Peptides against a protein of PDB entry 8HF1. Designs and how they scored, part 284

Target 1, 320 residues: chain A of PDB entry 8HF1
Amino acid sequence: NVMLYATKPTEVMVSFPHQEQVLTVTRLISAEIEKFYVSLDLMNIGVQPIRRSKSLQCLRDPSKKSFVKQLFNDFLYQMKEYGIYAASIAIISLIVEFDIKRRQAETLSVKLMHRTALTLCEKIRHLLVQKLQDMTYDDDDDNVNTEEVIMNFSTPKVQRFLMSLKVSFADKDPKDICCLVFVERRYTCKCIYGLLLNYIQSTPELRNVLTPQFMVGRNNISPDFESVLERKWQKSAIQQFRDGNANLMICSSVLEEGIDVQACNHVFILDPVKTFNMYVQSKGRARTTEAKFVLFTADKEREKTIQQIYQYRKAHNDIA

## One batch from the design tools (peptide; made by RFdiffusion4, then SolubleMPNN)

Design b2_p28_5_s1 (from b2_p28_5, 14 letters changed)
Fold by OpenDDE base, seed 3:
Structure b2_p28_5_s1 (fold): chain B 320 residues (1-320), chain A 28 residues (1-28)
Amino acid sequence: as target 1 above (320 residues)
Amino acid sequence: MEEEKRLEEAEKELEKREKKREELLKKD
């Protein structure tokens, strides 16, 4: 009986400095969103029909003011946690969502609400793009997608993440790479995917090495609202990762326990590990003999993070 | 050896980028 000792992945903790300084553009955008919330609260959209799904769970009606606020709060989180470069990509997802909701609006008042939100998103996009352009020394190159711009306008966490990818994967065979990147939020998957596409394209050492994909976990709560296109795209992305046509998968922690993604040699946790289940599930994907499990922590939270990870390790060893 | 050298080079690059970023944030 060769007890194949399941080789525990090597846990790496990357620290990053706390960013105290906030860009003027970030303050302006935050203030414009807060002004919009005041205006939104004053809007009379009437009584919206509660669409009850056949399951007694009150589906949060996505046409409500609360959903609009949730999307902007998600954007504000991404701008804070990932930086203004990531925010310039994230705002496009809001534009697309509000345009869909504007077209699907059953009332003129709801249509106007989504139009007002869309107008704010376009203003935010212009403010972000302008600030990214102000740093391109070459007035003639509208290309805000350089390694320098990406790195300069990313948070210390994202800078350390991108550098960790460069160190880990520069000039490697694409076939030897099976990487997972875990993020907390659904929209962060698309944002980090767009950021990685641009970073890889601007970084010669990674251009032919990393092929990213993303997977938006199924909202178990509402399979009926997943577009046929989103389901097809998820199946395609998973299949590309299984076939080795993609070697880096960005996924939200809402990975259904049943998505059998391959044993990976690298697992990055870009967002804080908030639960024991997230720790076990994400670490359980790092199954190769030389697998690395990489965590990111702010220096101010380092001790708290170490203690929490120690507790999770202990609890996992007591169950195993 | 190569990964350690790449890590040391990456740390030096990050320190340079942090300084550039601090200079950028002071100009904003």
Scores: peptide ipSAE 0.254, ipTM 0.827, DockQ to the pose 0.714
Fold by OpenDDE base, seed 4:
Structure b2_p28_5_s1 (fold): chain B 320 residues (1-320), chain A 28 residues (1-28)
Amino acid sequence: as target 1 above (320 residues)
Amino acid sequence: MEEEKRLEEAEKELEKREKKREELLKKD
């Protein structure tokens, strides 16, 4: 019984400069969202009919306002962490969500709340797209999805990630690639997926090499609210990745629920590794010595990140 | 034009998927 020592993947740490400069558009958008929160707090959405409780205590569903704030907070996070290009994609997901919630609104007050949120998202989208257009040198090419625009309006972290993809996969055989990209947040999966689609299309060396897909982790909150469509999408995405029809999978760290993803030769951790479980689960997908496990860290946090990863390695070796 | 069209097509496709989702949720 030669216990083949589980060949540890090659760990790579990519450092990126901390971006202290905040774009004026980002400040404007943040200020508009804060103004909207004040307005949202003043909105009387009335008493929401609780469908099943016979109790005449018509409770305000604070969850409706809370959910609106959560979506905008997630957007603000994505704009900060990934840049205004990623934000221009992320805002579309908010537009879609608020339009659904507007249509599903049981009351005029709730409908108006979601309409106001939607109008803000449209304004934010316009501000983002305008800023992306202002930097296209060619006045004649309205194409905001060039490699240059994507790179210029991405955070240093995302720039290093995209460059790492280009360097790692340029002109390779698609069959030799099995790549995972781990992100912290559910909404980031779709945002980074859209960014990667545009980047791959704008990058000749990657266009026929990388076929991205994304999976959204199950939200532990309620299995009942996972639409049949989201479950079908997840199953389809996983199956495409297993069948080799997709060779890059973006997933949230919530692979906790036993999604059997195949062993991969590249694993990118786009967001900070916050938990030991995330470290073990993500690294456990890179099973060969040839496999790369790539981490991203700000230069200012490099030492802290190195120490944290060392502690996780030690803890993992003590259990193994 | 083509990528704004692709973004718009992706938006339209997302909107179409979400309309289908809403229709399915109304049938369920």
Scores: peptide ipSAE 0.019, ipTM 0.393, DockQ to the pose 0.016
Fold by OpenDDE base, seed 2:
Structure b2_p28_5_s1 (fold): chain B 320 residues (1-320), chain A 28 residues (1-28)
Amino acid sequence: as target 1 above (320 residues)
Amino acid sequence: MEEEKRLEEAEKELEKREKKREELLKKD
């Protein structure tokens, strides 16, 4: 039972300024999604056949409209919380999902609904990519995947996260790194993974140092929507992290499912810590002697965040 | 020392990027 004598990780709180100004492209995209919701509510897709094996969620919305709205709401959250560069990656996941659903549609009306959603995603992708290109200083390089573009079009939170990775891991031996990045939402894992791949490739000091993977929790998803491919990917990603072929793992709620992730030397909490369980489980993975547990907070929410973390720390010490 | 230097460089770089972002947001 060596786990009881683990040194407490060093807790670090990184503050970031609140972004008050919103890009015109972000407002345009939000307005297009709102217009789409009005159109979606007016769409008559008929009564869908209730299959006996459908999850409770599929029973509640036989129209599948709520799921379409959920994906766009998650996209809007990612665009707001991570910036338009992250949104340009996130929209690809929606395109893939709606294309699959369009092909699997049992009725012409459902097929049309997913086609309309897909067309909107393609428009959004174009608007995002155009904005990333229009603000590249080099007229000759259509490469939107530079460190400069990634950083300039990321939120202050993401900028500080990326810089914290650079400061922590520049020119280190990959074998000495075991890093977890916790995010709240499933779809954020893949978005931040894509962002990190591009950032690492654009940052010489992190090339061949960081090898990211991502894993999504199973509990938040109807088994009906979890593809066999996603389940295979999750198993492969965990195995790569266990074998040391990946040294940074992006996780959503993975620890709540009893997935044993190794003891890590760095734990980043990219999103607000909303639950005591998330605090205990994520902090409980930072078990090395020099382990760092890094939190991010907006300056305006700093006092509230400090108080919340203090309450979680107190509650944890009262149980331990 | 090396991590502290990298942290100071990172803070200077973040300040430059923040100024650039504010300029970009004014042009938009």
Scores: peptide ipSAE 0.277, ipTM 0.837, DockQ to the pose 0.724
Fold by OpenDDE base, seed 5:
Structure b2_p28_5_s1 (fold): chain B 320 residues (1-320), chain A 28 residues (1-28)
Amino acid sequence: as target 1 above (320 residues)
Amino acid sequence: MEEEKRLEEAEKELEKREKKREELLKKD
């Protein structure tokens, strides 16, 4: 019985101000999505042919409307939690997904539904990009990916996360860095990945220091060709992280399913820790000497978060 | 020393960005 002396990481809590005010563009986008939901509910998509495909999803929503609403709800969450810069990246993932679903559509009604969703996504993309450009005097798309634009159009949580990366990793040897970033939602991984690529490229002190990757848990639900590509990409991303070709990995909570990632010296929890399991598993990855486990909390929720983390820490020590 | 200095610089930068964000939200 090798008692693995689990080196207890240093826990750090970063507080951020609550965002009460919402940009007009965010309100407009939310209203356009709500109008689209009303239109979507009125769409007669008909009875979908039961494909003999083992996908449990086709059994749950024969209209495929719930999946469309889920993607837009995930987008709305990302826009709220990470800001309009992150939303400008997140919307591209919706465009890609709806274009695939449009091409795979078995009926004209389903094709039209996904086309309408795409048209809305392009409108949202335009509104977001235009608002990012309002801060740039030059209409060049390359100018929206500056450190200034990224920071100004990110939420206080994301600003503090990016600054924590800069403080922690500026001008360090990339070999000495093994960083995990945990997020709650699957689609947030790709959104934060795109944000980090642009931020690192715009930040000289990080450009040759951090090489990000992302991973999403195994999509056991879709047998589609895309799930095979996602699995190949996930395996490649994990391998790059193991080989040190990537030193920052963005993960959804689905790492709970036993994906073996290496021991890390930094673990960031970008979203609220909602479960004891998430706390134990994410903290359990910070195993190196002097490992840091960094949590983010809104100032209004600070005391509640402290109490919750204390309870999780106590429960973890009682099991260990 | 160097990480502490970077932390202090980052806190000052975050305060400036928060003021700028509040100004942006007032103009919007």
Scores: peptide ipSAE 0.293, ipTM 0.845, DockQ to the pose 0.643

Design b2_p28_5_s2 (from b2_p28_5, 15 letters changed)
Fold by OpenDDE base, seed 2:
Structure b2_p28_5_s2 (fold): chain B 320 residues (1-320), chain A 28 residues (1-28)
Amino acid sequence: as target 1 above (320 residues)
Amino acid sequence: DEEKKRLEEAEKELEKVEEKRKKLLEKD
């Protein structure tokens, strides 16, 4: 009985500079969203019929207004944490969601609320795309999806993440790569997926090397908001990753739900590790020989992050 | 050796990106 001593993955901590300076466009967008919240609070959407959804989990957002605010708050988080390039992708998801909700609206007041939200999203999209274009050096190339634009309009965290991918995977055999990328939020999975598609397509060393997919945890979503399409996509994405048709999977907290993801040689934690369970579960996927477990930390938070990871490592060794 | 070279290249690239980012923020 060879006790397969689970070779402990090599832990790597990548530091990035804190971004103190905020773009004027980011401030403008934040101010427009805050003005919209004031307007939204004043909107009379009437008494909505309490559909007794049998699922106790549907209790989190009984207010159609609360859902609208949640989507914009998640967008604001993504814009802050990942940058305006990622935000230009994230806003499209809001546009799609609000257009669906507008079409499904049972009342004129609810339809108007979602229309107003949609109009704001289109304004935000225009402001973001314009800012991405205004800094393209070539007046003739409307292509905002260059490596240079992606890097310049990403946060230092995302820049270090993209460079870590380039260093780790440039010109490698796609079959030798099994990579997980963990993010905290559901909506970040789609945003980072879109960013990675554009980055990989703009980076010759990665074009035929990395094939990304994403999956979103079920428990973070009201079952009523999971479209049949999203559920089909999740199943397909997991299967593609299992079959080796995708070699990079972006996940939000999904490992808690017993999704059997393969043993990986690379695990990236893009967002701060907030729970012991996230640390154990994500690290526990880095099981191959020479597996790397990569964490990102702001320089200002480096000591705090090191101490937190040390405590999680200690607690894990005390249970094992 | 190759991973080390790629790391050194990536560090130089990140420095250039940070310099460009600073210039972009100064123009904004």
Scores: peptide ipSAE 0.333, ipTM 0.867, DockQ to the pose 0.723
Fold by OpenDDE base, seed 1:
Structure b2_p28_5_s2 (fold): chain B 320 residues (1-320), chain A 28 residues (1-28)
Amino acid sequence: as target 1 above (320 residues)
Amino acid sequence: DEEKKRLEEAEKELEKVEEKRKKLLEKD
């Protein structure tokens, strides 16, 4: 059910059914992560030498276990919110991160902790890929990256997002498209980017129309090698979007850093709008009346979401 | 008219996908 609101930009609310049932593979993965947390709490990592570098305050031992748990909790969120197809991409980001942390480990105990986390991620990836392959076994094509697999193993929210892209952008000139997709979490940018690459490649109507990029907010917390690569990636991604070499940009909600992104004709908010600032900043990227500002809501939360957006709209109009 | 037609087609496609998803969840 699509509701249109007469605003500048045009606000669109897309409703999706609430997912109550959870796949057995998702339950198994969640249980394996919980077992891993118990084992992680029992791991003796030792007392790490506190290097007095102001940039290294995040390297105390409780923070290392906490960081591992944070990544798995973020993965569990992505698996729940976006589905097991998105989770199969999200787990690769954890594999990369734990391999980096394993290589950077100053002690054998920390190295072993990250290795154990990595082994769990590899097991999770295998379980996810096996479940995705259950749909391909009847066909000679072992390709899990088909439109059918992506759609069937995505949440109703993601399904409606992908269909909204197909409806909005099929057979359009790539030059006329300037699309932003806002997500709450940093790792969701990479996950949805990978999902969109595969979906666009499998969808003939979009293959030559959409060129996605992603941008994550600046992590002020760690000047790690990843932060330098990410800063380079951000600059490159923004430049490609300015040059028209990319026409869809996935952003985390951290627009606070004054990223000069052009005015866009489409803005999708894939995750719930939790703050007034997120509403104003994301909506402020759609500057014309012809621009679409698309929100997604579960049917059960529809009324609450509408009321929240109305309050944000009223508050915004009282300031403008 | 074309966007409306594409929306109606997408709604029918989503219905089929939801039916397949329900069947997958019942078999799981």
Scores: peptide ipSAE 0.344, ipTM 0.871, DockQ to the pose 0.746
Fold by OpenDDE base, seed 3:
Structure b2_p28_5_s2 (fold): chain B 320 residues (1-320), chain A 28 residues (1-28)
Amino acid sequence: as target 1 above (320 residues)
Amino acid sequence: DEEKKRLEEAEKELEKVEEKRKKLLEKD
C-alpha cells in the first residue's frame, strides 16, 4: 500500500504596494454614481407586484432599485480593486444587464429607471475609454488593448497577478498547465476573463500557452432564458477545461463546492481569503506534486494576512 | 534555474511598470 502522501501545495504570498493615489476619472465616476443614487431614491417606480414564484425558495427579489444599486456597487468595487482597464470591461456587462431589464420592464417608470442607468453606464464607458486612449501616443490606433495600457491602468494587485502568470507560464507546454483563479464576486469572473484574453493576446510568450475560461455561479435557479444561456456556457467552459482545451479557469468562491475539476498545479486567489472554508476548498484544488497556491496581499495588510493564513493552516492541520 | 532568472526579469519589469504608473499619475 503506497500511501500517496498528498504533497501539500507550496504556498506563495505575493505582496503589492498600497495604492493611495486615485485617478481623477475614478473620482468623477464615483461622484456621478453617488449623484445617480440620490436621483434613484427620488424616483417613484410605484408598488411592484411581488411575483410569487410558486417554487419554495422565496428568494427575496431585491427591490428593482436595490438591484440597480448592487450592480453599480459591484462596478465601483471592480474599478477600485482591479483598476480602470478592468472597469472598462465591467461596464459593458452592466450595459447588457440594464438593457435586458429595460426590455423586460412591466411599467413605464421601471423602464425609465433602467434607461437612466443605461445613460449613466454609457457616460462612464466613454470616460473610461477616453482615459485609456490618453496614453496611446498614436492618435490613429484606437487599440487600447495593449500590454502597456493593461498594465498601466490596472491596480498593483492585478499587475502582480499578470506578472505571476507571465513568470509561471511563459513558453510552457499548454498541456502541463492546469490553473484556477478564484475571485469573490460573480461579475469579477467575466471582467478578469476579458482582461486576460486581451493580456494574453498582447503578450507573445502567452498567446499559444494560456487559454482562459470563466465559470459563473449556479445561483440562477430561475428557469429564465438567461439561465439557459449561462448553463450552456458553464457546461461548455467546464468541458473545455476537462478536455484541456482551456487550461486557466476563473471562478467565484460560490463555485468551489460544485466544481468537479481535475487536480490543478496552480491556484491563484486574486481576492482576500475571508473564510477558513474558502482557504481549505481552494487550496484543496492544488493537488499535483509541484502545485502552487498563490495569495495576494497589500503590504499594509501583509502581517495580518500572514497571521490569518497561519491560523487557517494550523486549523487545517489539526483536522487532517 | 530559468524560473529564478524569469523572476528577476519580472521584478525589473515591475519596477519599470511602477515608474511608468507614477509618471502617469503625475500627469493626471
Scores: peptide ipSAE 0.326, ipTM 0.864, DockQ to the pose 0.742
Fold by OpenDDE base, seed 4:
Structure b2_p28_5_s2 (fold): chain B 320 residues (1-320), chain A 28 residues (1-28)
Amino acid sequence: as target 1 above (320 residues)
Amino acid sequence: DEEKKRLEEAEKELEKVEEKRKKLLEKD
C-alpha cells in the first residue's frame, strides 16, 4: 500500500483591514428593508395549503413571508460581506426570484406580497446603481462595470481576492489554470460569479485568461425546490470545468455533498473556514506542492484564524 | 521575481483604491 503522501499545498493567508464605516446608501437600504418587514408582517395573505414535502417533517411556512425575509436577509449579508457592487448583482437574483414567485402565486394576496417585494428590489437596485455611478466621470459612459468601480465599491476582502486573481493569473495560459473559489453561502456563488464576469471583462490581463463558472450544491433542505434548470446548470457547469472550458469554479458546500471536482492548482477560500470538514475537503482539492490554498482573514482576526487553521491541521494529521 | 513585482504593483493599486474608498466614505 503506497500511501501516496498527499503533497501538502502551499497555504497562503491574505489579510484585509476591517471595514467599520458603512455607506449611507447601505444604511438607507437596510432601513427600507426593515420598514418592508413591518409592512410584510401586517399583510394578510391567508392560510396557504400545507404541501407536505415527503422528505421534510418541516411544515412549509404557510405564510411564505419567512422565505421573503430570508432572501432579503441573504441580500443584506452579501451587501455587508462583499460590498455594494456585489449587492447590485445580488439584487438581480432577488428580482428574478420574486418575479417567478409573483407569477406562480396561487392567490391575489400572495401575488401582491411578491409584487411589493419586487418593487422594493427595483428601488434598491436603483439606489445601488446610482451610488456606483458617482465614480463614473464620463457622463456618456454609464458603464458601472469598470475595474475601478468594482474595486472601490467592494469590501477589503473582495478587493484582495480580486487582486490575488490578477497577481496569480495575469497573462497566463488559460490551460494552466484550474481554480476553485469556495464561499459559505449558496446565493454568494452567483453573486461572486457575476462580479467576476464583470471584473474579468474590465481587466485586460484576465479577459482571455479566466473563464469563470459557478456551482450551487443541492438544496439539502428541499430537493423539490431545485428547478430542473438549476440541476441542469450544475451538471453543465461541472462538465465545463472538467473539460477545461471553464478554469475557475465558484462553489459552496459542493464537496460536502459528494460532488466530484477535479484537483486544482489554486483553491481560494473567500469566506471564513468554519468547519474541519470544509478545511479538509477544500484543501484536499489542492493536491500538488505547487498548488496554492489561499485563505482570507481580517487583520483583527488573523491570530484567531491562524490558531483555528493550526487546530484543523493538527486534527487532520491525527486522523491521517 | 515577476509574481513578486505583480504583488508589489497590486499592493500599490490597493493603497490607491483604499484612499479613494476613504474619500468616498468621507463624502457620504
Scores: peptide ipSAE 0.336, ipTM 0.868, DockQ to the pose 0.729

